# Designs tried in a protein design run: peptides against a protein of PDB entry 7Q4I. Part 131

Target 1, 281 residues: chain A of PDB entry 7Q4I
Amino acid sequence: HENSTIAERLYSEVRVLCWIMTNPSNHQKKARHVKRTWGKRCNKLIFMSSAKDDELDAVALPVGEGRNNLWGKTKEAYKYIYEHHINDADWFLKADDDTYTIVENMRYMLYPYSPETPVYFGCKFKPYVKQGYMSGGAGYVLSREAVRRFVVEALPNPKLCKSDNSGAEDVEIGKCLQNVNVLAGDSRDSNGRGRFFPFVPEHHLIPSHTDKKFWYWQYIFYKTDEGLDCCSDNAISFHYVSPNQMYVLDYLIYHLRPYGIINTPDALPNKLAVGELMPEI

## One batch from the design tools (peptide; made by RFdiffusion4, then SolubleMPNN)

Design b2_p20_4_s2 (from b2_p20_4, 10 letters changed)
Fold by OpenDDE base, seed 2:
Structure b2_p20_4_s2 (fold): chain B 281 residues (1-281), chain A 20 residues (1-20)
Amino acid sequence: as target 1 above (281 residues)
Amino acid sequence: SEEEDFEKVLKETEEALKKA
């Protein structure tokens, strides 16, 4: 028997709406597998598409398809969330249809923060945006106030937020959020280990003689290590996770247990006041 | 693209795993 009391408490106190970036061609191929795995642990799960799918709970946003429309889809997704779902959650996660998320670990990270704090979290990258921006693939989570500021203050103002639908969606939202004083939070754990990952676990966990010229090392905002020390024990997300790997991860994380090893969770930190962040490490 | 770079890294990782 598992004791899920703390997880259940956090499920109630740290409500997360997850929206999944997808398209009609991926509804069955990818998005369905999100719904059948980690997406079921969100308080609300919505698939943002260009076509409606009642089986998936997909929303048809007024956007075209293609990589050059991802920014447009992100804008419309958050507009839709703000209009219909802003009170359904405290935090609003964007993920791709090949992102895997451990929602309980995200709730743990978010627990001390007020949803009224203008903050967002993810895998922070340093280029293009002064405070950094969150990698789109790793997924990023906005507070309720961050969503409000994005939709109400940033999106209507072409000087604050790009009006066209082109560009890197993660960079563009990062610019918009910075322009309305939404803080790019530090998602690292108390040991300085990352929680949001723009690649599969293997890429982070296995020391590769990866060329030091690999773009990722230039993009990461915080220094990260390779190997087992790369990743928090409370890691939140991985990207480029195939549908099959989602089920593997779901099994490994939630079902497979080494007999006789009991994990005792750390005590929850104190809640922060509105506008306060955890100390940087 | 980031995706192309990722595929290269995957190949490098696979090669590294074969050597381990």
Scores: peptide ipSAE 0.019, ipTM 0.594, DockQ to the pose 0.129
Fold by OpenDDE base, seed 1:
Structure b2_p20_4_s2 (fold): chain B 281 residues (1-281), chain A 20 residues (1-20)
Amino acid sequence: as target 1 above (281 residues)
Amino acid sequence: SEEEDFEKVLKETEEALKKA
């Protein structure tokens, strides 16, 4: 029998709105499987699309489809959230329709932080943005204050935030957030292990799987290893997860249990003051 | 692109898993 008392507490104290980047062609193919799996564990789940879908709870944003519009869709998604949902949550996760997220692990990471702290978390990359930026595919989570600064301070100013809808979505939001002093947080656990992953578990878990020339090794902000030590025991996200793999992961993480093994959760850390961050490792 | 690089990694992973 599961004791979910601490998870239930965190569900109430660390409220997460998840918005899913999708398109009309993926509503049935991908997005509905997010809704049927990990998306159920968000306090609020919204699908951001170019077409409305009442069954999915998809919003039609005033943007076109295609890769050249991802930045435009992200801007409109956060505008929509700020206008309609800024008080519905404390934290605002962007994920793709092929991202899998362990929301409880995200709440655990976020617990010490104030939502009034201008901070965001994800898989931090080092190029293009001085403080780094968060990989789009791994998903990234903004505090309520970060959303406010992005929408109110950054977006209206072309000098702070790109007005055109073109460009790499994750890089562009990273530039905008830096320009309004939203901090790129450290998502690593106390052992220095990553929590947000831009690939499937297999790609991170297999040692020496990638050539050292693989772009990822030049992009990662923090040093990471491959193999069993690649990933936190409290990992938050993986990308390129197929619809079928979402159900497998949901079963493995939430249903399959090794009999006789009881995990005692670590004690919650002390809450930080507004503007305070956990020390980087 | 990130996707193209990912597809390469996937293929390499599948090959590595078949050899393990």
Scores: peptide ipSAE 0.019, ipTM 0.596, DockQ to the pose 0.158; fails the geometry check
Fold by OpenDDE base, seed 5:
Structure b2_p20_4_s2 (fold): chain B 281 residues (1-281), chain A 20 residues (1-20)
Amino acid sequence: as target 1 above (281 residues)
Amino acid sequence: SEEEDFEKVLKETEEALKKA
């Protein structure tokens, strides 16, 4: 009872490779549930680990495990993608094994952009990087050109990109990308609502007396509101999503329907030229 | 860590919802 014609078109025209940051201890606990839910809607899905797992299509990267190696894993993951998969997609999403992604909404956001535009999208944070950087947990998506610049131009140059494996993964890639003129895009919708979220929906949707001192409000690049106005109707990602919540979200988003309500999709925007961005809101 | 901060906020949210 669904008309998926536009979604099918975007699946072919806006090809997304999703790579999932994971580790061997999370293959069965977390990563498997990504594969069984939202990960199946990627054009290509790869799990980046320190151990091979043929059931997951997990790649054993030459890195150690632990939080101190996340930057090393990200560098090796993008090297692997560039070597083996750079032509398999137009856009390359990093997500964690507890990130949930609505891939159709991401394709909608990306549709007007050329994959040859050096740009990346996510939940933009303002510290440490002048143009901002994208939150690691919310997931971030690079254009094909952004991946090329990262791997070919940034990584080989210690002046442009940190050579050791230490540091905050999302900050370090943000620095590297800025240094090769990859633009930190604006992922907000036409109403100025965010699409990539570093927390679960409940945290963003419920106006809590969040202490105005909460780090998130100091880190967020764009001003955001709490409540229903926090989030785009075309939201792309949420973080800290448990395995059980992934199945709940899959049900709520793709199966549960209010009878008699038909949602008509907005018209696709015009395609942008190479190097062109959508106007800032 | 972001995780620790999240857990704190989640707990605060749960407490706020219980008072609502």
Scores: peptide ipSAE 0.018, ipTM 0.565, DockQ to the pose 0.126
Fold by OpenDDE base, seed 4:
Structure b2_p20_4_s2 (fold): chain B 281 residues (1-281), chain A 20 residues (1-20)
Amino acid sequence: as target 1 above (281 residues)
Amino acid sequence: SEEEDFEKVLKETEEALKKA
């Protein structure tokens, strides 16, 4: 018997809209598998594409396809969310169609924060943006107030937000959010372990003698340990997860249990005031 | 690209695992 009482409570109190970055060629190959796995645990799930797909619930945004248009797609996705869905959730997650997310762990991280606090979370990178920005592939989550500021204050102003559709989407949204005083939060747990990961679990868990010259070590905002201590027991996301691996992860996380081990959840932290952040560790 | 960087990481990880 599984006791989901706390997870059910958080599902109601920490409402998450997940939007998935995809394209028409990946609707059946990738996006469908998100819908059949972790995406079903979002309060609302929307696929953002260039073509409508009624089976997938995909939205056709007025953008071209390809990596050079990802920033354009991100802008139009958040405009669409603000216009149609801003009251449907408290938090708004961007993920790719090869990102896997443990939504319950994200709700746990977000629980103390007010959705009226201008904040966003993800895997924080240090280059290009003074406060840092969140890795696009690991997924990032905006508060309702962060979405409002992005769409209403940043996007209409070319001095605050890039008007063209070129550039790295995660860097560009990071610049825009900084310019409207949306804070780049710390997503680490109480032990200083990361929760959002831009790679598959094995790349983070296995101490790779990755050359110290590997770009990732220069990009991470917070120092992370290698090996098993890299990752929170309440990890939220992984990237480059194949469709088959999504079903494996769903089985391992939600079905497979070691007999005789009962996990008791930690107590929920106190709720923060509007504008208040958890202390950085 | 992040994918090219990922393929490099995969290769480096595989090489590291072979040496461990």
Scores: peptide ipSAE 0.018, ipTM 0.569, DockQ to the pose 0.156

Design b2_p20_4_s3 (from b2_p20_4, 11 letters changed)
Fold by OpenDDE base, seed 4:
Structure b2_p20_4_s3 (fold): chain B 281 residues (1-281), chain A 20 residues (1-20)
Amino acid sequence: as target 1 above (281 residues)
Amino acid sequence: SEEEDFEKLRKETEEYFKEV
């Protein structure tokens, strides 16, 4: 027996549209496993592809496939969302078809923020963009106002947003969002631990898994450690999660429990005013 | 191995960021 009253409340009050970056070759291999696991906990789930798939609920965007078209796909995905779904949610998550997301933990992080605040969250990286940008693989979430500014103010202006479809998708959206004063939020918990992760849990939890020259340590915006203190108890996302590992994570997070241990949720913080952010740690 | 896959991923990621 579980008490889900708070989770149900947040499901209603913090509405999340999840869009999944995928391609036709991955509809059956990867994307369907997102739909069967964590994607079912989104208020709305859409797969963004180059081909329609009615079984998956995939949208055919007018873009080519390949890494050099990811930025083009992201632009078209948010245009599609703005045109058809901007009022269907308060927050708009981008994830890959090998990203796993604990949506309840994301709702908890987002709860105090107004969706009319121009803000977005994810794993913040420091290069290329002054305020930072969010790692594409870890997934990132835009407020409704951030989506509006991106689509209406940034995309139509080549001086604010790259018109070509080439380049790193996450860097390019980060540049565009900065240019329209969308704030790169801090997604860390009250203990300063991260919530969005660009790798699998093992790579973050195991100390000295990588050497000091590993690129990640040069890219992270906030100081982070390896080991048990790497990650929030309310972690939101992990990347490079195989289809089989998605089902394992679903079992471990939502079903497997140590008998006699009951977790009491922390009290919800006060809601912020429009334009207000949580204090930096 | 998982370590080999991770090292491959690291290299691919580093190459990706050099193009930015």
Scores: peptide ipSAE 0.017, ipTM 0.606, DockQ to the pose 0.068
Fold by OpenDDE base, seed 3:
Structure b2_p20_4_s3 (fold): chain B 281 residues (1-281), chain A 20 residues (1-20)
Amino acid sequence: as target 1 above (281 residues)
Amino acid sequence: SEEEDFEKLRKETEEYFKEV
């Protein structure tokens, strides 16, 4: 039997609401596989769609479908969360229906932070937004205060937040959050390794898998390496994960064990004061 | 435009993953 005492503690102390961006055509193809794998480890799991699905727990947001409506869906999703669920969690994760998340690792990263600190985390990109923004595909997590500021302060003001539903949703939310002084946090571990990844593990773990001219290397905010040292032992997310790969990852992470190897978790860091961030590496 | 740049990046990413 596994000792899950620390994970159970963090489940209670670091409550995470996960909302999944999906559409009606992907409810059965993709979203249900999130629900059957990593999504079950969220404190609350909601699928944000344009159609209701009671089996999936999908919400019909007042938005159209298509890639040009992703920003509109993100705005309506966080409005819905603020109206119905703002007290149900401490942290609010956006993920796609092809994002895989190790929720326990996210709780570990978030543990020292106050939910009342206006901060959000993800894979930080440097273009368009001065402090950076978090990659939409890798998923990003807002504190409760960040959600409040986004919905109450940013969204109602066209000068702070784009009123139209078009545009890159991750860039647009990044602009809005910066405009209300929500900090773009550093999600790297103590060794400087990344935790949120906008691609599948293979694309990060295999050295020289991508050309140096690949846009990703120009977009990353922090210097990163490829290979086995690319990624934290406590990595949080990967993107472009197929439904089949989700089950493979669930098996590899939660079921497959090398006999005789016992992982001893690091001690939890001290909790930070409200408004305090971990030191930059 | 930012939207045009985003769509270009999306297409480049999708093409890259189809070739791999």
Scores: peptide ipSAE 0.033, ipTM 0.700, DockQ to the pose 0.564; fails the geometry check
Fold by OpenDDE base, seed 5:
Structure b2_p20_4_s3 (fold): chain B 281 residues (1-281), chain A 20 residues (1-20)
Amino acid sequence: as target 1 above (281 residues)
Amino acid sequence: SEEEDFEKLRKETEEYFKEV
């Protein structure tokens, strides 16, 4: 038996709407496995597609399919959220249908922040956007105020936000958010370890798994190491997670326990004022 | 272009995962 009192408190106080980027060909292959695993721990879960699926509870957005339409889908997804769900949550997570998320760890990271603070979090990359942008695959989370600014202030203005539906969706939203003064937050823990990851755990945890010339090391905003020091004990997301691995991760994280080891959660930090960020590490 | 860079990034990522 587990004591989930703090997790239950955070579920109520840090409400998260998760929207999943998917397409009709992946509804059964990928998206349904998100729904059956980590997606059930969101306060609200919505699948954003080009076709309706009543079993999945997918929304048909007015967009085409293909990688050149991902930005269009992201814009329409947040418009849909703003119109129908802006008061249903405090934080709004984008994830892919092959992203795995530990929602409790995300709530822990978000707890001190006001949802009225214009901020978003994820795996921060340094190119293209001065303040950085969050990797699309690792998933990124916007405050309610960030969503408001994106939809109300950025999207209607072609000078602030790309009107075309083509391009890298994560870069484009990053540009739009910067243009409306939404801050690219630091998602690292108190030890400087990352929480959002654009690859599977194996690629981050195994030293020298990648060449030093691998693009990731040129893109990452904050210095990071490989091995056990790569990742927070309170990591939030991993990408390129197969449907089968989602169930494995659910078992490992929520069921498998070493007998006789009790983990005591850290104390919650003090809440920040509106507009205040955590101090740099 | 940024779009070309994104496609390059995608290809590099896909190639990496095929080799692993």
Scores: peptide ipSAE 0.023, ipTM 0.655, DockQ to the pose 0.680; fails the geometry check
Fold by OpenDDE base, seed 2:
Structure b2_p20_4_s3 (fold): chain B 281 residues (1-281), chain A 20 residues (1-20)
Amino acid sequence: as target 1 above (281 residues)
Amino acid sequence: SEEEDFEKLRKETEEYFKEV
């Protein structure tokens, strides 16, 4: 028997809408596997595409396909969310159709924060944006207030947010959010370990898997190590996860248990006031 | 190979960031 009482409480108190960046060619190949694995643990799951798919629950956004349209798709996705779903959740996660997310761990991280606090979380990168920006592939989560500010205050103003659909999606939303005073939060755990990861677990967990010259080490906002200390025990996301690996991760995380080891969850932190952040570590 | 795929992803990522 599994005791899910705290997870059930957080499911109700920390409501998450997950939107998945996809395209029609990936509906069956990738997106369907998100829906059958981690996506089912979101309070609401929407696939943002250029074509409607009723089996997938995909939305046809008024955008073209291709890598050059990712920023355009992100803008239209959040416009759609704001118009139709802004009250359906407290937090709004963007993920790719090859991102795997442990939604319970995200709810745990988000629990102390007010959804009316203008904040967003993810794997923070330091270039291009003064406060940093969140890696697109690792997934990033906006508070309800952050979505409101993005859609209502940033998007309509070309001085605050790029009107063109070109550019790096994650950098561009990071610029827009900074310009409307949405804070780039710290996703690290109390030990300073990351929770959002732009690669598969293997690339983070195996020491010396990457060269020291690998771009990632220059882009990360916070210092991190390789190996077992790379990653929080409450890690939230990994990227470049194949459809088959999503089912493997679901098995390993939610089903496989070492007999006789009982995990006791840490106590929930105190809730923060609106506009308050956790102390920096 | 997995290593070749990773290196391809690295290059694609680096190119993506250069266009920013």
Scores: peptide ipSAE 0.020, ipTM 0.650, DockQ to the pose 0.069

Design b2_p20_4_s4 (from b2_p20_4, 11 letters changed)
Fold by OpenDDE base, seed 1:
Structure b2_p20_4_s4 (fold): chain B 281 residues (1-281), chain A 20 residues (1-20)
Amino acid sequence: as target 1 above (281 residues)
Amino acid sequence: SEEEDFEKVRKETKEYFEKV
């Protein structure tokens, strides 16, 4: 009884390559569960690691492991994508091996944009980068043109992009992208609700015991609140999702249905010209 | 510094998860 015609159309028209940040110790513990859940809905799925794994489709990047090498891994991942896969997709998502993504909702958000527009989306943070940068944990998606500019224009120039592999990967890529005029897009829905989330659904939906001094409230680029109004009905990603929670989310989102309730999707927006963004909310 | 802020983020995130 399910009608997936629009989702199938968007799967064809809004091609997404998902690359997953992982390491050899997490191939079996985390990454394989991404592959078995939301990752199967990407047009292409690649795991970026320091060791090859043919069962996982993991790539061995020429980088060391550890938190201090995440920026190095991100640079090498996008270099690898540009060299081997730049024409395999229109959009290029970075996610962690504990990020859950509703790829259909991401395609819906991306549909009006040209992949030749230098833009990227995610959970926008305000520090360090004037236009903002996207949270690494929530995942972020680059247009094909953004990847080209990052790899060809930014990475080779140490004045535009940090040559060392140290630093926060999300901040560093944000600096690089700004320096090559890749725009930090607004991923919020028409109601101003977020779509990319750096925590699990529970932590956004339920008012937490965090005070206003908690870093997240200081880092968010757009004002957001906890509770039911926190999150778009078309939310895209959540972070710190355990392997078990990935299967639960997969069931709840794609299989469990309240009998007698039918959701009719909104009409697709008009496509934007190259370089054009959606109007501000 | 950015590094100090990153450590703060990591610490506060850990503390956040310990409260939840």
Scores: peptide ipSAE 0.328, ipTM 0.871, DockQ to the pose 0.809
Fold by OpenDDE base, seed 5:
Structure b2_p20_4_s4 (fold): chain B 281 residues (1-281), chain A 20 residues (1-20)
Amino acid sequence: as target 1 above (281 residues)
Amino acid sequence: SEEEDFEKVRKETKEYFEKV
């Protein structure tokens, strides 16, 4: 009795390649559970690792393991995508192996945008990058043009993009993207509610987990509330989601229903021209 | 420095999850 006609349309019209940041020690512990839950709703799903795994569909990138190599892995991942998969999708999502994503909600957000617009979306942070940068853990999505500019224009130029593999991967890609005029988009809904989240739902929904001195409140680009108004009804991602909680979220979002309540989706917005963004709130 | 800030973020995040 489920009607997924609009979701099926968006699956076709807003094609998303999801690449998952992982390592060999997490293939079975974490990455496998992404593949068995939300990752199956991507148009293409690739696990970026240092070792090949045919069961997982993991790619061995020419990088070392460890936190100091995450930026190197991100650069090699997007190089790999550009070389092999740039035409397989319109949008390219980076997520961690403990990120959960509602891909249908991401397609809804992305629908009006042209993939030829140099833009990317995520949970925007304000430090270090003038236009902001997107949180690595919450996941971030680049347009096809953004990937092209990153790989072709930014990466080959040490003045535009850091050549070594050290640094915070999300800050470094944010610097590179700004330097090639890729816009840091606003992912908030029409009510000003966020869609990409660097923590689990509980930590955003329940007030008073942290004081105002906690780094997150100092880093967030847009003012945000706690409680039910923290999060869009069309939220896209959460971070620090355990393997067990991925299955819980899959059940709650896609299976559990309150009997007698039917949600009618809003009409799709008009498509934007190339280079055009939605009005900011 | 950015590195010092990253270490602060990592530390505060760890402490945050230890309290929850």
Scores: peptide ipSAE 0.324, ipTM 0.870, DockQ to the pose 0.778
Fold by OpenDDE base, seed 2:
Structure b2_p20_4_s4 (fold): chain B 281 residues (1-281), chain A 20 residues (1-20)
Amino acid sequence: as target 1 above (281 residues)
Amino acid sequence: SEEEDFEKVRKETKEYFEKV
């Protein structure tokens, strides 16, 4: 039998609203598999689309479909969250309909932080934004205060946040958040290993998938290696996860256990004051 | 431009998945 006491505590103390970026053509193909796997471990799960789907719990945002509208969809998604759900959670995760997330590991990372601290986490990239920005595909999580600042302070001001719907979604939100002093946090574990990943586990764990010229190695904010040391034991997310692979990951992470090995969780860190961050690694 | 770089990223990512 599994002891989930600490996970249950964190579920209550570190409330996460997950919003999934999707479209009507992917409701059945991808999004429903998020709902049936990792999405069920969010405190609140919302699918942000252009069409309503009551079975999926999808919201029809006033945006068009296509890659050129992803930034527009992100803006409308957070506006919707702020209007309807800002008090339903402490943290607000954006993920794609092919992102897999271990929500318990995210709660563990977030536990010491106040949701009133203007901070967000993800896979940090270094281009275009001085403090960095978080990879859209790996998913990123905003504190409640970060959402407030984004929606109330940044979005209404064209000087702080791009009014057009074009551009790279993750870069544009990164620019907006920087302009309202939302900090790009460090999501690495105490060993300096990443937690948010823009590719599938195999591509991070197995060396030599890419040469050093591959864009990822030029974009990563923090130095990282391939192989077993690539990834935290408390990794949070992976991207380009197929619907079938989501069920495989659910089985491997939550069901498959090596008999006779007992995992004892580390003690929770002390909670930080509002505005305080963990020491840099 | 940022747009050109994004297209490059998308292209290289696609090529990466085609090779793996």
Scores: peptide ipSAE 0.323, ipTM 0.869, DockQ to the pose 0.773
Fold by OpenDDE base, seed 4:
Parts: structure tokens; C-alpha cells; sequence
Structure b2_p20_4_s4 (fold): chain B 281 residues (1-281), chain A 20 residues (1-20)
């Protein structure tokens, strides 16, 4: 027997639209596995592509494929969301087709925030953007107000938002969002542990994979540790998750249980006013 | 440049996965 009452409540009160960055060559290889695993726990799931796929529920955006077009695809994806889906959710998650997300943990993090607060969350990086920006691979989530500001205020103004489709997608949206006063939130838990991760769990949990010169240690905005203390018990996302590992994670997180151990959820925090953020740790 | 840094990130990430 499982008690999901709180999760069901949050599913209703913290509505999340997930859009997945993909391409036609990955519809069957990767994207369909997102749909069959964690993507089914979103309130709405949309795949953003360059070709339509009715089985996948993929949208054909007016952009080319390749790494140099990811920023273009992100702009068109949020334009599409704003035009067709801005009222279908409170929060809008971008993820890659090899990102795994525990949506319940994201709802828990987002619960106190108003969707009318101009804020977004993810794995915060420090370069190029003064307030930081969120890692593209780890996935990032915008409030409804953040989407509105991005699409209505930032995108139409070349001084606020890059008109070309080139550049690092996550950096470019980070610049645009900063320019319209969307706040780069702190996604860490009350113990200071991260929730959004740009690599697989193994690479964060097992120390000494990389030298201190590795880019990640230079990019991370907040101090982070390796090992068991790397990651929140309420972690939200991991990147570079293979299709097979998505099913493994689904089994481990939602099915496999140690008999006789009952997890009691922490009490929900108080809701914040519009424009208010949780205190940083 | 930012583009040069991004290419460095891509390269180091690739090397990272080749070692792990």
C-alpha cells in the first residue's frame, strides 16, 4: 500500500508543463523513453522538434537542427508555449531527451513560490551572467511570469535578447531573463544540497571522477561537494541518462522499496508572497 | 570568447565521459 495524497495535492496545486528538447533522429531513440518514464508525471508533456510526430506529441518548430540552433529552438519553444499553453500550467520545465526528472520533488521545491513571481530554477552556473544562469542539460523551470517576460519583453528586443540563433542556449536565455529582471533562484535544499544535476547520479555520488580544473567546478555557482552529501534526498534532475537508465531510475525511485522503512514527508513550507524568495542558505 | 569557452566545455565533457 502506498499513500500518495500529498503528491496528488501537489500535482493539482503546482502544475508543471514539461517541454523536451529533441530532434527527429531522437524521437524513437530517446524521446519516447522520456514519454514512457518520468514525462508521464508532468501535467502536460510536449516534445519540441523540427518535425511533427503525432505518436510522440512532437511539435515542429520553424528551426533547423544541430547544436548551433538550440538557442533558436528554445526561443521558438517558449513562443509556442506562450501562445498555446501559458494557462495550462504554473511552471514550465525545459529538459533534454536524456534528462531524467523527479517531478514530485520539483513540485515540492516550487510549492511555496507564486507562479506570478518572475523566477526560474535549475543548476546555477556563474560565468557570463551576473546573477548566474541555469545549466541547459540539468533542465530548468520558469514560472508563468518568467515565461511572459521572456516572450513578451525580452525576445522582441535585440538589446535584451540575442536575435541570432547561435550561442549556448542556456547562457543566452540566462542573459535574456536577467535583462527582464527574472530572478535566478536557489534550488538547493535546506541542507544546502543541490537538486538539479548536469550529470548522472553515479558521477555526482562517486568522488574523484575529475580534476579540480574540470569546467564543472569552475562553472558551479554554489559550493558543492561530491559523495553522498552531493545531492538532496529530494533531488530533481540528472543529465546524460540513457534510455535504459531511465527505466532503471523509474523502477528504483517508484517501485523498489526496503521493506519496513516508511518515509514520512517533511511539512510543506508556508507560501510566499508574489516576488518573495526563500532565504538563501 | 564565449564560443571558445563553450567548445572547451564540450571537449572536456567528451573527455570526461571517455575516462569514466
Amino acid sequence: as target 1 above (281 residues)
Amino acid sequence: SEEEDFEKVRKETKEYFEKV
Scores: peptide ipSAE 0.337, ipTM 0.873, DockQ to the pose 0.775

